# Designs tried in a protein design run: peptides against a protein of PDB entry 2AZE. Part 9

Target 1, 148 residues: chain A of PDB entry 2AZE
Amino acid sequence: AQECQNLEVERQRRLERIKQKQSQLQELILQQIAFKNLVQRNRHAEQQASRPPPPNSVIHLPFIIVNTSKKTVIDCSISNDKFEYLFNFDNTFEIHDDIEVLKRMGMACGLESGSCSAEDLKMARSLVPKALEPYVTEMAQGTVGGVF
Target 2, 101 residues: chain B of PDB entry 2AZE
Amino acid sequence: GRLEGLTQDLRQLQESEQQLDHLMNICTTQLRLLSEDTDSQRLAYVTCQDLRSIADPAEQMVMVIKAPPETQLQAVDSSENFQISLKSKQGPIDVFLCPEE

## One batch from the design tools (peptide; made by RFdiffusion4, then SolubleMPNN)

Design b1_p8_7_s1 (from b1_p8_7, 3 letters changed)
Fold by OpenDDE base, seed 5:
Parts: C-alpha cells; structure tokens; sequence
Structure b1_p8_7_s1 (fold): chain B 148 residues (1-148), chain C 101 residues (1-101), chain A 8 residues (1-8)
C-alpha cells in the first residue's frame, strides 16, 4: 500500500540520520578521550619535572600540521600583517589537524581504529562519563549500530 | 503485518535517536567543560617530540600552523599544483618549523 | 608581501 511505501521512505530517512549521528557521537567520544588523556599525560609530566615546559617548546591546541619531504622546496609569501599566507610546494604534502595528531599519538587509546588492548579500553572508559562507557565498549568491538 | 512492522520500526528508531541525542549532549557538555577549564587548556599541548613520533623530521619537514578561528584554508595537491593558502579574519597566523632535534 | 623559501 501507499502508506507502507511512505513509511519505508521515512524509515530509510531516519536510518540515515541515525547513522550520521552515530558517526558524530563516535568522533565526540574520541575527542573527549584524546583531550582528557593529553591533559592527564602533561599534568603528570609537569609534576614529575616540577615545572612547566618552556613556552616555546610546546604547541597548544588548536593547530595544523603540514608535512612533506625534507627535500621539498617551499616558497612562502606572507602579508605584512601576517593575516595571509601562500605556500607553494614543488612536491606533494600532507595536512593533519590536531585531533588526527592526537589519535596518532595514541591519545584516543586506539579506539579510533578498534585496536584497543584491554588496558587501552580500560583507560578509554575511565576518561568518559559512566553513561558513555557502553558505547565506548561497542566502539572497541566494532559493533556500533548492530541494533539496526 | 507489514504496516504494523514498519510502525514498530519507526518507534524503535525514534527511541534510538533519542538515546543518541542524550549521549551526544553528555559528550558536548564534557567538551565544553574542558574548554572552560583554564588548567585543562593550559595543559592541552603537544611537543615537537610528539610530532617527531608521528612524522620523523629526519625524513619529513614538519611545519606547524597556528591560525585564529575561521581562518580560510585552501589546499591543492595535484601533479599540476601543490599549494596551501591561508587567510585569517581574526588575527595573525603563526607558522614555524619543528626542529629535527 | 614577504617571500620566504623553506627547505631542509
């Protein structure tokens, strides 16, 4: 019946929306874990050193990383007020945001790739509110969305 | 029947979405709390050593860009052109190289 | 604008 067809269209629409929200939630969880883990690491390190690191030795979030072969020649044009930059490379480059850097540092405990050890998962769970722990577990197992 | 099944599916999907929304609200709240905590933000940093662990400066040049919010970034990476353009509206952009050592 | 060349 036409009604059934309409409901099926709506069902598909909702499924797609839920899928998008699941992706967003997973990213938010990863960000939370990564940030808290980073802060925790640095707090501990500074306590052990009994002082903060020199200001010019650290890079505060947010930031962007650009990497290329050290043999790549980069021409950079900068406006007087430093509001505008233009980089020209003679070869390929990569761009990474701070979140990606944190993930590669292991700050998300390997949860981003579903490659969590038992200890990694324990750490990840400890860095989120209790209500989020089940979802973290599902992410680690790769079973998010299995209810659909 | 088919109609009853679809109706039930939609109800279940609504409940699932509500659960997702709730969890997302929890997450966003936590992230906001972190952003509002001065000590946390002070400790939200990486070192050049961290960057070396990801992209070894022995092989790769690592350039760091600190740009204000809403800075426009345009990147072209093709055989014909390799370019990055940055344009800020809220302040100066800082760029520096991560040393190898 | 100021032009710089970066290389290592």
Amino acid sequence: as target 1 above (148 residues)
Amino acid sequence: as target 2 above (101 residues)
Amino acid sequence: MKSLTLSR
Scores: peptide ipSAE 0.157, ipTM 0.906, DockQ to the pose 0.046
Fold by OpenDDE base, seed 2:
Structure b1_p8_7_s1 (fold): chain B 148 residues (1-148), chain C 101 residues (1-101), chain A 8 residues (1-8)
Amino acid sequence: as target 1 above (148 residues)
Amino acid sequence: as target 2 above (101 residues)
Amino acid sequence: MKSLTLSR
């Protein structure tokens, strides 16, 4: 009886660990798709323009975005060496990392929100190694999470 | 029996976890390859137009922060306090505003 | 430290 109880505890522990890894894997897949899709988009755009964009017109990863109402007053204190910044807002703000920005741009093909069209799914599959394609399909269908 | 069932479950879970680890390794490898490819990194950018598409500067002030790795970010967004603190240890932080157009 | 106020 005690042995069975010990194994049940271990089973639950492993299930939780697997759940965490599933979440991590999904995020990694989304990152891969987003990055590759972004690079592909930009490569195509530059080819069409026959030149790269002006250096100061683009924002290379990594970056963080902060947005707030244009009416928001922002007080900023900056150290002399620019190692420290302090921003005080008089209203709410939002922070988005580069991955979130890419997702909102559609670079992850809507897989992150379950809004993946057939065309998006095709694109997503094309941007991952073959071994990951089944998982991408499961993500699009919302069937990820089971034990396999 | 109960013991045999649990033992089998643990074996199956082990196999599942190993499969997940394998897939994760594939993903991390792909991401590493992207990070090590200079051409890919050159093309890993967004434009101000992209930012306007998700947060229009006509309505929203959009600030871009480029900070070195390991930069500490502290944010407070409450009814009485709205603050962001950045502390870098590896170099200067660059901040700029996205133009409205 | 330098202080800046950003507003539109």
Scores: peptide ipSAE 0.168, ipTM 0.906, DockQ to the pose 0.046
Fold by OpenDDE base, seed 4:
Structure b1_p8_7_s1 (fold): chain B 148 residues (1-148), chain C 101 residues (1-101), chain A 8 residues (1-8)
Amino acid sequence: as target 1 above (148 residues)
Amino acid sequence: as target 2 above (101 residues)
Amino acid sequence: MKSLTLSR
């Protein structure tokens, strides 16, 4: 019947939407873990050093990084007010946002790549509200979305 | 019947989506709390050593860009053109070079 | 870190 067909279309629509939201949620969880872990690391480090790092020795979020071969020639021009930048490279480059940097630093505890040890998982769980712990566990096990 | 089955499936999917929305709200709330906490923001930084661990300056040059919100970034990475264009609307852009050591 | 000196 036409009604059943309409519902089947709606079912598929919802399934796709859920899949997208699952991906978004996982990313949000990773961001939360990464940020909190970073803050915790730095807090501990400053306590051990009994002082904060020099102001110009650290880069506060948000930021992006651009990396390229040391052999790459970069031509850069900036506006007088520094509102505009133009970089010309003679070879390929990579751009990474701060979240990706944090992940590669291990701030997300390897949860993003399924390389989460027991200790990493413990850390990850400790950095999220209780309601999110089951989902963190599912992420670590790679079982997210098993119902769908 | 088929209709009843589909109807029930949709209800189950709705419940699943509601749960996801709830969890997402929790996450976004936590992130907002971090952004609003002065101490957390003070501690939300990386070091040059951290960046070196990602891209070794012995082989790679690492440039750090601090740009205000809503900054437009356009990148072209092709054999014909390698270019990054930045245009901010809310303030100056700062660019730093990560030292090798 | 060091700020880059760029041409205008």
Scores: peptide ipSAE 0.105, ipTM 0.904, DockQ to the pose 0.043
Fold by OpenDDE base, seed 3:
Structure b1_p8_7_s1 (fold): chain B 148 residues (1-148), chain C 101 residues (1-101), chain A 8 residues (1-8)
Amino acid sequence: as target 1 above (148 residues)
Amino acid sequence: as target 2 above (101 residues)
Amino acid sequence: MKSLTLSR
């Protein structure tokens, strides 16, 4: 009885660890798709324009954005060496990392929400190695709940 | 019996975890390749137009923060305190506003 | 430290 109980505890521990790794894998897949899709988009755009964009007109990854109402007053204190910043707002703000921005731009093809069109799914599959294609399909269907 | 069943379950879970680890290694390898490719680095950017597309351009101000790795970020967003603190140990922090459309 | 006020 004690031996069985020990194995059941271990079973539950492994199941939880697998669940966490599944979540991590899904996020890694989304990042890969988003990055590759972004690079592909920009490459095509530059080819069509026959030149790269002006250097100061683009924001290279990584970055963080803060958005707030245009009416929000922001007081910013900056150290002399620019190593330290302190922002005080008079109203609420939102912070987003670059990955979230890419998702909202549609760079992850709607895979993050399981809302992929046939074309979106085709694009997503084309941006990952063959070994990951089945997992991308499962993500699109919302059926990743299986432990393989 | 029960013991044999649990033992078999644990073996199957081990195989499943190994498969996940393999797929994760593939993903991390692909991401490293992207980060090491000069052309990919050059093309890994968004525009101010992109940022305006995800926020209401008529109502929202968008601030961009470029900070070195391991920069400490602390944010407080409450009814009485709205604050962001940044502290870098590896270099200067760059902050700018996206121009209006 | 420099203090700036930003508003649009």
Scores: peptide ipSAE 0.176, ipTM 0.906, DockQ to the pose 0.045

Design b1_p8_7_s2 (from b1_p8_7, 3 letters changed)
Fold by OpenDDE base, seed 1:
Structure b1_p8_7_s2 (fold): chain B 148 residues (1-148), chain C 101 residues (1-101), chain A 8 residues (1-8)
Amino acid sequence: as target 1 above (148 residues)
Amino acid sequence: as target 2 above (101 residues)
Amino acid sequence: MKSLVLSR
């Protein structure tokens, strides 16, 4: 009666917590794949060029991107010590973190949307420890958490 | 009965959560190893070409913000106000523009 | 208005 009802509430609470942890794990896996893939790409590129790129031609992580129409007028106020910035726009803007940029670059191999080619999935699996490979496969198939 | 079934379900869910925790620990360990490897961090960069592939400066202005940890970012994007505020406590903030070409 | 640094 009441005891069973209490356990049902607890069951639902645990299911919700597990779902949250699944989302967190998926994000961590995507970050790992994206970072390792980016590093691998750049290492190969530098080896082919036989030197690193010019220092001011690259942007190291972490960073944030702000984009808006090239017609947007921006007013910027900066403190003397550059600790504070204030930007005023006359139109809408977008903000993206570095992880989102890497995903859009394809560094997560399309795993974030479950749209992986066979080659993409092979790459993704190669960039994680063996224990995580089954989860990567489930992410690609869209079957994560199917047992719950 | 119903009570026994629910009790068994809770035990199975606990085991599943423990497996998730284990996998998450593996992931966080790998990410920490990446952050501690100087060569990996040196190679953890994007180019302006990469950014143009995401937001072409021919159509969009792309601004890059490099800020110290714990920097506060506040954004307002409404029909009446479009504003971004940055406040750092650990050092200066750097802002760059991605060129069109 | 204050100047921003141009990247490559």
Scores: peptide ipSAE 0.044, ipTM 0.901, DockQ to the pose 0.037; fails the geometry check
Fold by OpenDDE base, seed 2:
Structure b1_p8_7_s2 (fold): chain B 148 residues (1-148), chain C 101 residues (1-101), chain A 8 residues (1-8)
Amino acid sequence: as target 1 above (148 residues)
Amino acid sequence: as target 2 above (101 residues)
Amino acid sequence: MKSLVLSR
């Protein structure tokens, strides 16, 4: 009886670990798709323009975005060496990392929110190694999370 | 029996975890390849137009922060305190605004 | 600490 109880505890522990890894894998897949899709988009755009964009017109990864109402008053203090910044706002703000920005741009093909069209799914599959394609499909269908 | 069933479950879970680890390794490898490819990194950018599509500077002030790795970010967003603190240890932080148009 | 002028 005690042996079975010990194994049940271990089973639950492993299930939780697997759940965490599933979440991590999904995020990694989204990152891969987003990055590759972004690169592909920009490569195509530059080819069409026959030149790269002006250096100061683009923001290379990594970056963080902060947005707030234009009415928000922002006080900013910066150290002399620019190692430290302090921003004080008089109203709410939003922070988005580059991955979130890419997702909102549609670079992850809507997989992150379950809004993946057939065309988006095709694109997503094309941007991952073959071994990951089944998982991408499961993500699009919302069937990820089971034990396999 | 109960013991045999649990033992089998653990074996199956082990196999599942190994499969996940394998897939994760594939993903991390792909991401590493992207990171190490100079051309890919050159093309890993967004434009101000992209930012306007998700946060229009006509209505929202959009600030871009480029900070070195391991930069500490502290944010407070409460009814009485709205603050962002950045501390870098590896180099200067660059901050700029996305133009409205 | 100094006041930061943000670039556009």
Scores: peptide ipSAE 0.046, ipTM 0.902, DockQ to the pose 0.038
Fold by OpenDDE base, seed 5:
Order: structure tokens, then C-alpha cells, then sequence
Structure b1_p8_7_s2 (fold): chain B 148 residues (1-148), chain C 101 residues (1-101), chain A 8 residues (1-8)
């Protein structure tokens, strides 16, 4: 019947929306874990050193990383007020945001790739509110969305 | 029947979405709390050593860009052109090199 | 526009 067809269209629409929200939630969880883990690491390190690191030795979030071969020739032009930059490369480059950097540092405990050890998962769970722990577990197992 | 099944599916999907929304609210709240905590933000940093672990400056040049919010970034990476353009509206852009040592 | 001197 036409009614059934309409409901099926709506069902598909809702499924797609839920899928998008699942992706967003997973990213939010990863960000939370990564940030808290980073802060925890640095707090501990500074306590052990009994002082903060030199200001010019650290890079505070947010930031962007650009990397290329050391052999790549880069021409950089900047405006007088430093509001505008232009980089020209003679070869390929890579761009990474700070979240990606944190993930590669292991700050998300390998949860981003589903490559969590038992200890990694324990750490990840400890860095989120209790209500989020089940979802973290599902992410680690790759079973998010299995209810659909 | 088919109609009853679809109706039930929609109800279940609504409940699932509500659960997701709730969890997302928890997450966003936690992230907001982190952003509002000055001590946490002070400790939200990486070192050049961290960057070397990702892209070794012995092999790769690593450049760090700190730009104000809403800075426009345009990147072209093709055989014909390799370019990055930055345009800020809210302040100066800072660029740094990660040393090899 | 001018050439950038990058800081380390």
C-alpha cells in the first residue's frame, strides 16, 4: 500500500540520520578521550619535572600540521600583517589537524581504529562519563549500529 | 503485518535517536567543560617530540600553523599545482618549524 | 607580500 511505501521512505530517512549521528557521536567520544588523555599525560609530566616546559617548546591546541619531504622546495609569501599566507611547493604535501595528530599519538587509545588492548580500553573508559562507557565498548568491538 | 512492522520500526528508531541525542549532549557538555577549564587548556599541548613520532623531521619537514578561528585554508595537491593558501579575518597567523633535534 | 622566516 501507499502508506507502507511512505513509511519505508521515512524509515530509510531516519536510518540515514541515525547513521550520521552515530558517526558524530563517535568522533565526539574520540575527541573527549584524546583531550583528557593529553591533559593527563602533560599534567603528570610537568609534575615529574616540577615545572612547566619552556613556552617555545610546546604547541597548544588548536593547530594544523603540514609535512612534506625535506627535499621539497617551499616558497612562502606573507602579508605585512601576517593575515595572509601563500605556500607553493614543488612536490606533494600532507595536512593534518590537531585531532588527527592526537590520534596518531595514541591519545585516543587506538579506539579510532578498533585496535584497543584491554589496557587501552580500560583507559578509554576511564576518560568518559559512565553513560558513555557502553558505547566506548561497542566502538572497540566494532559493533556500533548492530541494533539496526 | 507489514504496516505494523514498519510502525514498530519507526518507534524503535525514534527511541534509538533519542538515546543518541542524550549521549551526544553528554559528550558536548564534557567537551565544553574542558574548554572552559583554564588548567586543562594550559595542558592541552603537544611537543616537537610528539610531532617527530608522527612525521620524523629527519625525513619530513614539519611545519606548524596556528591560525585564528574561521581562517580560510585552501589546499591544492595535484601534479599541476601544490599550494596552500591561508587567509585570516581575526588576527595574525603564526607558522613554526619543528626542529629535527 | 614578503618571504616568511619560519620560527623553530
Amino acid sequence: as target 1 above (148 residues)
Amino acid sequence: as target 2 above (101 residues)
Amino acid sequence: MKSLVLSR
Scores: peptide ipSAE 0.038, ipTM 0.902, DockQ to the pose 0.038
Fold by OpenDDE base, seed 4:
Structure b1_p8_7_s2 (fold): chain B 148 residues (1-148), chain C 101 residues (1-101), chain A 8 residues (1-8)
Amino acid sequence: as target 1 above (148 residues)
Amino acid sequence: as target 2 above (101 residues)
Amino acid sequence: MKSLVLSR
């Protein structure tokens, strides 16, 4: 019947939406873990050093990084007010946002790649509210979305 | 019947989505709390050592860009054009080089 | 960290 067909279309629509939200949630969880872990690391480090790092020795979020071969020639022009930059490279480059940097630093505890040790998982769980712990566990096991 | 089955499926999917929305709201709230906490923001930084762990300046030049919100970034990475264009609306852009050591 | 010197 036409009604059943309409509902089937709606079912598929919702399934796709859920899939998208699952991905978004996973990313949000990773961001939360990464940020909190970073803050915790730095807090501990500063306590051990009994002082904060020099102001110009650290980069506060947000930021992006651009990396390229040291052999790459970069031509850079900047506006007088520093509102505009133009970089010309003679070879390929990579751009990474701060979240990706944090992930590669291990701040997300390897949860993003399924390389989460027991200790990493413990850390990850400790950095999220209780309600999110089951989902963190599912992420670590790679079982997210098993019902769908 | 088929209709009843589909209706049940949709209800289950609705419940699943509601749970996801709830969890996402929790995450968003936590992130907002971090952004609003002065101490957390003070401690939300990386070092040059951290960046070296991602891209070793011995082989790669690492450039750090601090740009205000809503800054436009255009990147072209092709055999004929390798370019990054930045245009901010809310303030100056700062660019730094990560030292090798 | 050092600021990048750019040309205008």
Scores: peptide ipSAE 0.043, ipTM 0.902, DockQ to the pose 0.043

Design b1_p8_7_s3 (from b1_p8_7, 3 letters changed)
Fold by OpenDDE base, seed 3:
Structure b1_p8_7_s3 (fold): chain B 148 residues (1-148), chain C 101 residues (1-101), chain A 8 residues (1-8)
Amino acid sequence: as target 1 above (148 residues)
Amino acid sequence: as target 2 above (101 residues)
Amino acid sequence: MKSLRLSR
C-alpha cells in the first residue's frame, strides 16, 4: 500500500512537470515561428523596395511597449545617466512585450489561439524543422494532450 | 497488479518527457541560430506602422522602451496609483513615442 | 532627476 502511494505521488509530480514543459515548448514554437515570419516579411519588403527603411523608423527586438489613452498625462522622471526612469500616469495603461506584439501582428499565424486557416497552418509548418511539424499540427487542432 | 500498472505508467511518462525534451532542444537550437545570424538580427524589427496596426495612435499613445538585459521593471496599475519604474544596471534606457502618422 | 511631461 505504501509503495503504491509513493508511486502515485511520483506519477502526479511527473504529469505536472510534463504539463509545464508542454506549455514552455508551445511558447518556444510560437516564438520561432513569429521571429522567422517577421524576418521573412521584412526581407521580402526590402527586396521590393528601392531602399531599406529609414534607420529611425524601425524598432529592433527586443523591446516593450506601453499604451494608454492619448488623453492620459504622463509625468516622467529620468536620471542623468538614463539608467533609471519613473513614469506616473493619471490613468490606466497596458504593457506588452515584443513577442505579444508579434502575435497580435499575426506573425505566429494564429497558432497561439488555434485559429489557423489552411494557409496559416501551411506557413507555420514551413517555418519549423520537420521534427516539429507534427506538434504544430496538434497545436492548431488543440489536441496536444493526445501526443503523450 | 496495481504496483505493476503504476510502474509501467511511470516508464511511459519518462519516455514521453524524453521526447518533449528533445523537441525543446530543437527549438532552443533554432532560436540560438536566429540570434547568432547577423542578417536575421538586422531584419528582426517592427515599424511604427506595425504598432499603429495593433494600437491605433488616433486613440492610443504608444510608448516604446528599449532596455538592456536584466533591467528591472515594476508596474502598479490601480485606481489610486498608476506607475512604471525602470532600473538598468547594464546601460542607458531609450524611450520614445510612436508618431500618430 | 530630470522631469518631463508627456501628452497628446
Scores: peptide ipSAE 0.300, ipTM 0.910, DockQ to the pose 0.045
Fold by OpenDDE base, seed 5:
Parts: structure tokens; sequence; C-alpha cells
Structure b1_p8_7_s3 (fold): chain B 148 residues (1-148), chain C 101 residues (1-101), chain A 8 residues (1-8)
């Protein structure tokens, strides 16, 4: 009886670990898709334009964005060496990392929100190694979470 | 019996975790390859137009922060205080506003 | 430290 109880505890621990790894894998897949899709988009755009965009017109990863109302007043204090910044807002703000931006741009093909059309899914599958394609399909269907 | 069932479950879970680890290794490898590819990194960018597409420029101000690795970011967003602090150890921080036009 | 005021 005690042995069974110990094994049940271990079972639960393993299940929780698997769940965590599933979440990590999903995020990694989304990042891969988003990055590759972004690179592909930009490569195509530059080829059509026959030149790269002006250096000051693009923001290379990594980056963070802060958005707030246009009416928000921001006071910024900057150290002389620019190693330290302090922003004071008179109203609420939002912070987003580059990955979130890419997702909102549709670079992850809507896979992150379960809003993936057939064409989006096709694109997503094409941007990952073959071994990951089944998992991408499961993500699109919302069926991730079972035992492999 | 119960013991045999649990033992079998643990074996199955082990196999499942191994499969996950394998897939994660594949994915991590792909991401590393992207990071090591100079051309890919050159093309890993967004434009202000991209940012405007996801944030209403008529209503929102978008500020971009380019900070070195290991930069500390602390944010307070409460009714009494709205503050962001950045502290870098590896180099200067670059901040600019994305034009609305 | 340099102080800036940002607003649109």
Amino acid sequence: as target 1 above (148 residues)
Amino acid sequence: as target 2 above (101 residues)
Amino acid sequence: MKSLRLSR
C-alpha cells in the first residue's frame, strides 16, 4: 500500500513535469515559426524592392515596446552613459516583448491562439522540421495535453 | 493489480517525456541555427509600420527599447505609480518613439 | 541625468 502511494506521488510529479515541457515546447515552436516567417517575409520584400530598407527604418530583434495613450505624459530620466533609464507615466502603460509583437503580426500563423486557417496551418507546418509537424497540427486543433 | 498498473503508467510517462525531450531538442537546434545564421539575423526585424499595424497609432504612443542582454527592467503599473526603470550592465540603452506617420 | 518630456 505504501509502495503504491509512493508511485502515485511520483506519477503526479511526472505528469506535472510533462505538462510544463509541453508548454515549453509549444512556445519554442511558436518562436521558430515566427522567426522563420519574419525572415522569409523580409527576404521576399527586400528582393522585390531590390534593396534593403534604410537602417533607421527597421528594428532588429531583440526589442521591447511600451505603448500608452497618446495623451499620456512621460518623464524620462537618462544617465549620462545611457546605462540607466527611468520613465514616469501619468497613466497606465503596456509592455510587450518582440515575440508577442511577432504573434500579433501573425508571424506565428495564428497558431498561438487556436485561430489557424488551413492556409495558416500549411505555412506553419512548412516552417518546422518534419518531426515537429504532427505537434503543430495538434496545437492547431487544441488537442495538445494528452500522453504521447 | 494496482501496483502493476502504476508501474506501467510510470513507464509510459517516461516514454512520453523522452519523446517531448526529443522534440524540444529538435526545436532548440533549429532556433540555434537561426541565431548562428548571419543573414537570418540581418533579416530578423520589424518596421514601424508593423508596430502601427498592431497598435492604433491614432490612440497610442509606441516607444521602442533596445537594451543589451541582462538589462534589468522593473515596471510599476498601479493607480498610484506608473513607472519603468531600466538598468544595463553591458552597454547603453537605446530608446526611441515610433512615428505615427 | 538628463530629463526628457515625451508626449504626442
Scores: peptide ipSAE 0.292, ipTM 0.910, DockQ to the pose 0.045
Fold by OpenDDE base, seed 2:
Structure b1_p8_7_s3 (fold): chain B 148 residues (1-148), chain C 101 residues (1-101), chain A 8 residues (1-8)
Amino acid sequence: as target 1 above (148 residues)
Amino acid sequence: as target 2 above (101 residues)
Amino acid sequence: MKSLRLSR
């Protein structure tokens, strides 16, 4: 009885760990797809333009963005060496990392929300190693979470 | 019985986790390869137009922060306080405002 | 330390 109880505790522990890893894997896959898709897009664009974009017109990863109403007043204090910043807003703001930006740009093909068209899914699959394709398919179907 | 069933479950979970770890290793390897590929890194950028597509500067102010690794970011967003603090130990932080046009 | 006020 006690042995069974111990094993049940361990079982639950392992299930939770697996669940966490599944979430991590999904995020990693999304990052991979988004990144590769972005690179592909830009490569194509530069080829079409026969030149890279102006250096001051692009923002290389990694980055984060902060957005707020244009009416929001921001007071910014910056150290002399620019190692420290303090922003005070008079209204709410949003923070997004580069991955979230890429997702909103559609670079993850809608896979993050399970909203992939057939074309999106095809693209997503093409941007991952073959071993990950089944998982991408499951993500698109919203069926991730089972024990495999 | 019950013990045998639980033992079998644990074995199956172990196998599942091993498969999961394998997939994660594949994925992390791909990400490392991307980070090491100079051409990929050169092409790993967004434009202000991209940012406008997700947050229109006509209505929103979009601030871009380029911070060194391990930069500390603290944010408070409440009715009482709206604040972002950035502290870098590895280099200067760069901040830009995306133009409206 | 520099202080800036940003708004649009």
Scores: peptide ipSAE 0.284, ipTM 0.910, DockQ to the pose 0.047
Fold by OpenDDE base, seed 4:
Structure b1_p8_7_s3 (fold): chain B 148 residues (1-148), chain C 101 residues (1-101), chain A 8 residues (1-8)
Amino acid sequence: as target 1 above (148 residues)
Amino acid sequence: as target 2 above (101 residues)
Amino acid sequence: MKSLRLSR
């Protein structure tokens, strides 16, 4: 009886761990799709323009963005070596990492929200190794969660 | 019996987790390949236009922070204090504003 | 240390 109880506890622990890994895997897939899609977009754009963009006109990953109302006053203190920054705002702000930016740009093909068109899903599948395609499909359908 | 059933369940869960681990390894490998590919890194960029598309500087000020790895970022966003602190250990931090147009 | 005030 006690042995069975111990195994039940272990079972629950493993189920929870699997759930966490599923979430992590989904995020990794989204990152992969977003990055590859971004690279593909830019490659195509540069080919069409027959030149790369000016160096100072683009922001290479990684980066963080901070957005706030245009009315927000920001006081910034910068160390001489630029190793330290201190920003004081008089109002609320938002911080977004580059991955979130890419998602909002549609680079993850709407897979993050289950808003994939047929074309979006096709693109998403094309940007992952074959072994991941079934999981991408499940993500698009919202059917991820079962133990396989 | 109950014991046998639980034992079997655990074996099945182990197999499922191994499958997940495998898929995760594939993903991380692909991401590493991107990070190691010079051409991919060259093309891994967004434009100010991209940023304007998701956060219009006409309404929102968009500040871009490029910091070295392991830079510490601390943010306080409360009714009484709105602050961001950045501390780099590996190099200078670059901050600039996204133009409105 | 530089101090900047930013607003639009």
Scores: peptide ipSAE 0.284, ipTM 0.910, DockQ to the pose 0.046

